# Peptides against a protein of PDB entry 5A53, part 81

Target 1, 230 residues: chain A of PDB entry 5A53
Amino acid sequence: LVENVKQALFIPGQSCNKNLHDIMVDLSALKKPDMKRFNRKNDIHPFEDMSPLEFFSEKNDCSLMVLMTSSKKRKNNMTFIRTFGYKIYDMIELMVADNFKLLSDFKKLTFTVGLKPMFTFQGAAFDTHPVYKQIKSLFLDFFRGESTDLQDVAGLQHVISMTIQGDFQDGEPLPNVLFRVYKLKSYKSDQGGKRLPRIELVEIGPRLDFKIGRIHTPSPDMVTEAHKKP

## One batch from the design tools (peptide; made by RFdiffusion4, then SolubleMPNN)

Design b2_p9_8_s2 (from b2_p9_8, 5 letters changed)
Fold by OpenDDE base, seed 3:
Structure b2_p9_8_s2 (fold): chain B 230 residues (1-230), chain A 9 residues (1-9)
Amino acid sequence: as target 1 above (230 residues)
Amino acid sequence: MFYRPFKLP
């Protein structure tokens, strides 16, 4: 079963500002070449009416969407949307904290476009808690790229790290998710005339701390349909 | 090649 690479559509909302635009540009750069961006602002409120997003999903052939909005209550809000059959499957609001760093804040490194990232998840809740399970599923799906039978370690360029910021109990506010992007940098070290391979992780950005907002979950029927193998 | 758009991982 060969599945096509999921395309992502980045949508500036009406309240999108320069900071959100810059974040959008940097995050979408990690999804190249499987990414589209709108240049115009669109007045979309996905938790009030999902129909405009379903229309955009179908019209642009994009099963992944990211809506960029900002308000006093939901500052720097990235709404991640997945569709199945051009219908909304799930949605999650991830608000970027003010301490964000752009790609321009890091040392520029040459990288190949279209290489799949490897993921690391820090926090048991990514496997047990329904919200963090959805976040894990979302990001793995978002950056999956083309199915390759062999990920040669030689083809590994990026590592995306996602960390739950601290422990929490039932009924407490959900901790932020720390999003970090690293590049694997190989060095040839001459130690005593022997060339030893040295690999380092270098942060390349963007650096985003996500506060969790509103969530839409699929119906059990949609889950069943989305997981059906032919 | 069966094109099934939008499958979850």
Scores: peptide ipSAE 0.026, ipTM 0.609, DockQ to the pose 0.221
Fold by OpenDDE base, seed 5:
Structure b2_p9_8_s2 (fold): chain B 230 residues (1-230), chain A 9 residues (1-9)
Amino acid sequence: as target 1 above (230 residues)
Amino acid sequence: MFYRPFKLP
């Protein structure tokens, strides 16, 4: 079963500012060509009313959405939304810390559009803790791209690293997730007259530290339906 | 487009 590539819709909320717009542009560049962006602000409050997002999902045929909002309580907030049958499946607020870096802060590297990134996850909680499991699922799903048989190392251009910032115990605030993007750079290093293929990771941005906010989880029934193999 | 979430093992 070849699943169609999920399309992402980036939505500036009413409180979207220049910084959030720039973050949106840079993060959405990693989702090209499977990305749409709205140029106009939309007044959407997904944790109060989900209906506008369901409408946008259906109207734009986008099963992935990112809402860009900012307030004193939820600064630089990226709400990631997934839909199943144009109904809200899950949502998570990921607030970008002020120490963010844009693509312009890094050396401009040409990259091929549409190549599937490799993911690396650092932190046991990505496999055990419900919230971090949702984050892992979300990002893997968001950037999955085309199912190409060519998972050949030759087709690997980008590595996305997601790290839980430190250990935590039950009842403690959830640590931030450090989002980093690297390009694989192949060098022919002449060490001692042998051309050894050397691969280096070069950070290309954006650099985002995500503070976890509010979460909406699907009902068990919706989970069952969404995971049914046709 | 029908969305299928990535099934984590």
Scores: peptide ipSAE 0.024, ipTM 0.654, DockQ to the pose 0.828
Fold by OpenDDE base, seed 4:
Structure b2_p9_8_s2 (fold): chain B 230 residues (1-230), chain A 9 residues (1-9)
Amino acid sequence: as target 1 above (230 residues)
Amino acid sequence: MFYRPFKLP
């Protein structure tokens, strides 16, 4: 059973600004060709009413959504939404810190559209803490791409790195997640007559530090249905 | 062929 690639819908909220628009453009470029963007602002408050998002999921056939909003309390907020059967499965607010870098801030490198990224996760909490487990699941799902036999290193172009910024204890504020994108660059090194392939990682952007906001988690019944293998 | 539209990883 080949699973279809999940489509992403990027939605500018009513409070979307130029910086959020630029971030949206750059992040959505990594999801090409499997993305749509709305050009008009939509007045959506997903933690107050989820119904507009369920409607957009169904009408656009997109199981992934990203809502772009900004306020004094939640500056540069990207709300990531997943649906199951066009119903809200989970949501998480990820606020982009002001130190962000766009693709234009890095050396322009040619890349093939539609190649599946490899992920790296730094921090034990990605496997143990429920919030970071949700973030890990979300990003793996968001960028999964086509189920090609990943065994061919020739198809690997990008690495997405996600790092938890420091240690934390129970009851402390959750550390930011550092989002970084790298391109694999192959070099032929001539060391002593043996050409060894050397691979280097070159940062290509965007560079985003995510502050964690509000979260919606699925019901146990929705979890069971979403994990049922045919 | 049951297209389950949205499997989680």
Scores: peptide ipSAE 0.036, ipTM 0.686, DockQ to the pose 0.224
Fold by OpenDDE base, seed 1:
Structure b2_p9_8_s2 (fold): chain B 230 residues (1-230), chain A 9 residues (1-9)
Amino acid sequence: as target 1 above (230 residues)
Amino acid sequence: MFYRPFKLP
């Protein structure tokens, strides 16, 4: 069964500001062509009522959603939502720290739209801690794109790096997740008359530090249904 | 279409 590429819907909330809009534009550019954006603000409170998001998921045929909101308690908040059968599967609040950088803050590099990023995860907690496991699952799912058997190395253009900011113990606040985007740049080095292929990683943005907020996890029954192979 | 969540290996 070839699964279709998951579509993402970006939703500006009622409290969406210019900074969040700019972040939304830049992050959604990495999801092209499999992305939709609303131009109008919507009054959505997903941790109070999930029904409007389920409606938008079905109406737009988008299994991924990102809600952009900002408040005193939850500044620059990106709520990432996944649906299964147009029902909420999971949600996580990721608040962007004020030190963010946009694509315009980096050297403009030409890139091909629709190429899959390669992911790197730094921090043992991505494999052991339930919250970081959810984040890892979410981002891999969000940027998975088309299942191509030939992940030809020639098709790799971007690397997305996700790093847990430092070590933590049980009962301590969860460290931020550092989101970084790099382009693979091939150079022909003339070293001693041999053209050696040199690959460099060039940061292209956006640069986002995510503070972890509220989480919704699926029921055990929903997990079982969602993982069933047809 | 039913979209399945990514299963971590």
Scores: peptide ipSAE 0.360, ipTM 0.895, DockQ to the pose 0.868

## One batch from the design tools (peptide; made by RFdiffusion4, then SolubleMPNN)

Design b2_p10_3_s1 (from b2_p10_3, 4 letters changed)
Fold by OpenDDE base, seed 5:
Structure b2_p10_3_s1 (fold): chain B 230 residues (1-230), chain A 10 residues (1-10)
Amino acid sequence: as target 1 above (230 residues)
Amino acid sequence: PVVDALFFEP
């Protein structure tokens, strides 16, 4: 079964500012062509009432949503939402730290739109801790793109790196997740008559450090339904 | 068309 590519909807919340808008534009560019952006601010509070997001999921046929909000307690907050059958499956708040870099802060490199990124995850907690497992699952699901044939390894242009910032113990605040985007650059070095392909990773942005906020986890019943193969 | 707004009726 070729699953249809999941569509993403980016929603500016009522408290969306210029910085969040710029972050939204840059991050959503990585999801092209499978992305929609709203231009109007919407007063949505997903942890108080999820019904507006379910409505938007159904009416726009988007199973991925990102709500952009900012407050004193939750500055530069990107709420990532997934739906199943247009009902909320899970949600997570990821707050962008002030040290963020936009695509404009990096050397402009031409890239082909629509290529599937490769992911790398650094930190054992991505495979063991429930919150980091959800983050890993979310980002893999968000950027999976079309099912590409084996020949598409030759088309690999982008690597998304996600790193847990340090170790932590039970009861401690969860470390930030460092989001980095790289382009693969191939060099033909002619050293000594052997053309050895040299591959370098060049950071292209955006650069985002995510502080983890509130989480909504699916009910056991929804997990079972979402994993049922038709 | 993209549905760009939701109004809550009280």
Scores: peptide ipSAE 0.020, ipTM 0.647, DockQ to the pose 0.017
Fold by OpenDDE base, seed 4:
Structure b2_p10_3_s1 (fold): chain B 230 residues (1-230), chain A 10 residues (1-10)
Amino acid sequence: as target 1 above (230 residues)
Amino acid sequence: PVVDALFFEP
């Protein structure tokens, strides 16, 4: 079954700044062609009122949304939203640390638009802790692309790496998630008459360190409905 | 809440 590719909508909030705009442009470029961006700022506060996002989901046929806002309390905040049946399924605030790097900070490499990235997750909490499970699920869902039954390994050009920054105990602040993007570069190595393909990873950006903010989790009923195979 | 007119970048 070819699942329809989920479309993403990038929304600048009222408090969106130049840095967030640049981050939005670079991150959304990884979602092309399955991405829309608004040019105008929208006054949306999703943790106070979700209705505008549900409206945008339905009117734009986008089940993925990213709201770009910034305040003193929540600087460089990317709120990732998923909808199911045009209703809010889950939300998570991911605040970009000031040490971010844009695509322009890396060597420009040609890439094919629309190729599905591979993911790597570093940290046991991605499989055990509810918040990191949600982050893992979100990013896999966000960048899944077209599910073709044939994983053409030859079409794998990109690796997205997500790392939990350090260990933590119960009751401690959740460590940041380090987001890194690499391009796979294949070299022919002539070692000893056996042509073994040598693969190198080259960082291409953006480089984002995400601080975890507020979270909205789906109801058990919505989880059950969303996991029902059509 | 004013539903802002959605302007997409082409």
Scores: peptide ipSAE 0.020, ipTM 0.626, DockQ to the pose 0.019; fails the geometry check
Fold by OpenDDE base, seed 2:
Structure b2_p10_3_s1 (fold): chain B 230 residues (1-230), chain A 10 residues (1-10)
Amino acid sequence: as target 1 above (230 residues)
Amino acid sequence: PVVDALFFEP
């Protein structure tokens, strides 16, 4: 079963600022061609009323949404939303720290649209802690792209690295998730007159440190329905 | 107000 590629909708909230707009543009570029963006601000508060997001999900046929908002309490907030049957499945607030870097801060490299990124996750909590498991699931789902048998190294262009920033104990604030994007660069190196294939990872951006905010978890029933193979 | 105006960047 080739699952259809999930479409993403990027929504500027009423409090969206220039920095968030720039972050939105850069992050959404990684989701091309499976991405839509709104150019107007929408007054949406997903943790108060989810109905506008469900409406947008259905109207735009997008099962992934990102709402861009900013406040004193939740600066540079990207609310990632997934829907199932155009109903909210889960939500997570990921606030971008001020040390972010845009694509323009890195050396411009050519990009082939539509290639599936490889993911790397650093931190045991990605497999054990519910919040980090949700983040892992979300990003894998968000950037999965087409199910191509092209797990061939030749088809790999990008590596997305997600790292939990340090250790934490129960009851402590959850460490940030460090989001990094690399391009695989293959070149022949001359070593002793032999051309050996060499692969390097080059950071291409954006560079985002995500502070974890509010979370909406799916109901057990929705989990069961979402995992049913048609 | 909910506005669903899309934009495409080249």
Scores: peptide ipSAE 0.021, ipTM 0.629, DockQ to the pose 0.023
Fold by OpenDDE base, seed 3:
Structure b2_p10_3_s1 (fold): chain B 230 residues (1-230), chain A 10 residues (1-10)
Amino acid sequence: as target 1 above (230 residues)
Amino acid sequence: PVVDALFFEP
């Protein structure tokens, strides 16, 4: 079964500023061609009323949404939303730290649009802690492209690295997640008549450090339904 | 058609 590629909708909230807009543009570029962006601001408060997001999910046929908002308490906040059957499945706030870098801050490299990124996750909590498990699941789901055959090793262009910033104990604030994007660059090295393939990872951006905010977890019933293979 | 900007601040 070729699962239909999940479409993403990027929504500027009422408090969306230039920095958030730039972050939105750069992050959404990684989801092309399976991405839509709203050009106008929408006054949406997903933790107060989810109905507008469910409406947008249905009307735009998007099961992934990202709401861009900023406040004193939640600066540079990207709320990631997933829907199932156009109903809210889960939500998570990821606030971008001020040290972010845009694509323009890196050397421009040509890449093919629509290639699936590979992921690396650094930190045991991505497999054990509920919040980090949700983040891992979200990003894998978000950037899952078309089911391509095993021959895709030749098409590997991007690696997304997600790192938990340090260790933590129970009751401590959850460390940030460091989001990094790399391009694989292949070189033919001509060393002494032997062409050895050299592969380098080049950071291409954006560079985002995510502070974890509020979370909405799916109901057990929705988890069961979402995992049912048609 | 993409449905853009349905909820505006008054």
Scores: peptide ipSAE 0.016, ipTM 0.566, DockQ to the pose 0.018

Design b2_p10_3_s2 (from b2_p10_3, 5 letters changed)
Fold by OpenDDE base, seed 5:
Structure b2_p10_3_s2 (fold): chain B 230 residues (1-230), chain A 10 residues (1-10)
Amino acid sequence: as target 1 above (230 residues)
Amino acid sequence: PIVDYLEFKP
């Protein structure tokens, strides 16, 4: 069953600023062609009322949404939303730290649009801790491109790296997630007369450190229903 | 960064 590629909708909230807009543009570029962006600000408060997001999900046929808001409490906040049957499945606030870098901060590299990135996750908590499991699931789902039969390394253009920033114990604040994007660059290495293909990772951006905010988890019933469908 | 796990989602 070829699952249709999930479409993403990027929504500037009322408090969206230039930095968030730029981040939105750059992050959404990685989701091309399977993304839409609103140009107008929308006053949405998803943790108070989810109904506007459900409406947008249905109206735009987007099961992925990202709301861009900023406040003193939640600066540079990207709320990632997933829907199932146009109902909210889960939400997570990921606040971008001020040390972010845009695509313009890196060497411009040409890339093919629509290639599925490879993901790397660093930190055991991505497999064990419910919040980080949700983040892992979210990003894998978000950037899942077309099921290309190109199992070939030749089709691998991008690597997205997600790293939990340090160890933590129960009851401690959750460490940030470091989001990094690399392009694979093939070099012909002339080492010792054998041309071995050398692959290097070149950071292409954006560079985002995510502080974890509020989370909405799916109901057990929604989990069951969402997993029944391939 | 220590690459722990490459998930190839089929």
Scores: peptide ipSAE 0.008, ipTM 0.472, DockQ to the pose 0.098
Fold by OpenDDE base, seed 4:
Structure b2_p10_3_s2 (fold): chain B 230 residues (1-230), chain A 10 residues (1-10)
Amino acid sequence: as target 1 above (230 residues)
Amino acid sequence: PIVDYLEFKP
């Protein structure tokens, strides 16, 4: 079963500002061509009423949505939403810390649109803790491009790195997730007659540190339905 | 269910 590439919709909320707009533009560039953006602000409060998001999901044929809002309590907030059958599956608030870097802060490198990124996850909690498992699942799902049968390393252009910032115990605040994007640069090293390809990672941006806010988890029934392979 | 992890302050 070739899974259709999931489309993403980026939605400016009523409180969206210039910084969030710039972050939205840069993050959404990584999802091209499978991305739509609204130009108008929309007054959406997903943790109060999910119905507007379900409407937008269906109307735009997007199973991924990102709502951009900002308040004193939830500054630079990116609410990531997934739908199944145009119904809300899960939601998570990820607030971007003020130390963010845009694509313009890095050396411009040629970008091929549509290549599937490789992911790296640093932190045991990505496999054990339910919140970080959801984040891992979300980002893998969000940036899953067209599955070319060419598993060839030659098609790998980008690496997305996600790191949990430090250790934590049960009942402690959840550490931030560090989001980094790298381009693979291959060098032919002629050292010693063995042509060992040297691969270097060059950061290309954006650089985002995510603070975790509110989370909506699906019902067990929705999980079962979403995992039913046709 | 909904959980707010901003309220988990030590």
Scores: peptide ipSAE 0.466, ipTM 0.905, DockQ to the pose 0.024
Fold by OpenDDE base, seed 1:
Structure b2_p10_3_s2 (fold): chain B 230 residues (1-230), chain A 10 residues (1-10)
Amino acid sequence: as target 1 above (230 residues)
Amino acid sequence: PIVDYLEFKP
């Protein structure tokens, strides 16, 4: 069973500002064509009432949502939401640090829409710590795209790198996750009369450092249902 | 399944 490609809905909250809008536009460009954006601000508080998000999930047939909000306590906050059967599965707040870079800050490179990114994860906690495991799961799910049987290596255009910023001990604040996007650029290098394919990674943006905020985890029953192979 | 982790093992 080829799972249908998950659609993402980007929602500007009431407190969405220009910076968050620009971040939303750039991040959502990586999810094309499987992306919808609202143009109007919506007053949604997902950790107080999840019902509006469940309604939007069903109405727009989107199992992925990103809510853009900003406050003094939660500046540049991207709440990532996943639904299962149009019910909230999990949520995580990822706050973008002020040092962000937009696509316009990098050399413009053409990319093919709809190509799947390759992921790299740096940090042991992505496999062991429950919060970082959820982040890893979320981003892999978010950018999975269409299951093509032939992963034509030639179809790999992008690498998304996610790095945990430094080591941490139990009870310490969770380090930021560094989100970086690279394009694979192939060069024909004439070294010694043999054309060796040289592959270079060129950063294309956006560049985002995510501070981890609040988390909603699924119920054990929802986990069981979501992992049932049809 | 929500997330089939295709771990690209190298």
Scores: peptide ipSAE 0.020, ipTM 0.537, DockQ to the pose 0.194
Fold by OpenDDE base, seed 3:
Order: C-alpha cells, then structure tokens, then sequence
Structure b2_p10_3_s2 (fold): chain B 230 residues (1-230), chain A 10 residues (1-10)
C-alpha cells in the first residue's frame, strides 16, 4: 500500500506578524509541493477548541497543520497539528527563539522542489523521552514525502538536523530543539588526474531554535487505529 | 504507517 503524501496546511493565527509570516513562508517552502497556505488570519485557539482545525483538515484534505501565533507568553509560536481521519491526533507548540535566520540570510542555492530530506537527531532523549519522541515522530512524518523505492543517492539534497540543546534531568525545563537545514553540495575535485567526489554540507536555512510549549497526546484508542494496517 | 525514513545515523 503506497500511502498518499501527507499535505500540510499553514494557518496564520490572529496574532500572526511579519516575522512569523516570513518563518512560515520559509519553513513551508521545504514542504513544497505538498503544502497549502492561508492568506487570511484565522482566530483559532487549538488548546481551547479543536473543532476549527478538524474542519480545516477535512475541507482542505490536509492531515498536517501549522498554526502561527504570537503573544507575550508564547512568542513566535508554531503549533504543529496532526490529524487522523480528520480528527486531532496530536499537537505540540514550538516557539521560535528571536535568533532565527531566514533563507535570505544564507547564500542562495538552487534546489529541486519535492526531494525528501534526510534527518539527523542529536540527543538520546529523542528515543527515550516522550516529548522528544513526539517531536521526532512529527518531523519525520511532516517531511516524509513520496515513497520512492529507488533511493538514488543522486536524489538526496537536504539534511535536516535536530539537536537537543544540552543535557537535562527529570523535573528540569526541557531544552530547546535546534533546527538546521543543510544542502549536500557535490564537487568534482581533480586531484592528480583522479576525480574524487567531494561532498560538503552547506547551511541553507531557515535556522530555528524551538522552545517546547503545550502538548496534546492522542488517546490510546486513536494510537491503535492510526497504526492499524488496512 | 511505517515511516521508512533513511535515518542517517552518524
């Protein structure tokens, strides 16, 4: 069964500003062509009422959503939502720190739209801690793209790196997740008549440090249903 | 859904 590529819907909230809009544009560019963006602000509060998001999921046939909001308490907040059967599966708030960099802050490189990113995860908690496991699952699911049987190495263009910023103990605030995007650049090096391929990772942006906010986890029943193979 | 992702383990 080839699962259809999950579509993402980016939604400006009522408090969306220019910075959040720019972040939205840059992050959503990585999800092209499987991305939709609303041009109008929508007054949505997903932790108070989920029904508008379920409606948008169904109406737009999008199982991935990102709500862009900002307040004094939750500045530059990207709420990532997943749906199953157009019902809310999980949600997580990821607040972008002020030190963010946009694509325009990096050297402009040409890239092919629709190529799947590779992922690297730095931090043991991505495999052990429930919140970081959810983040790992979310980003892998978000950027999955089309299932291609032939992983031609020639089709590998992007690396998304996610790093937990430092160690933490139980009861301590959860460290930020450092989101970085790199392009693989291949050079033909003529050394002594032998063409040796040289591969370099070049940061292309955006550069985002995510502070973890509120989380909604799926019910055990919904987990079971979502993992049932048809 | 088995996410067959290429986990590049360093």
Amino acid sequence: as target 1 above (230 residues)
Amino acid sequence: PIVDYLEFKP
Scores: peptide ipSAE 0.009, ipTM 0.502, DockQ to the pose 0.340; fails the geometry check

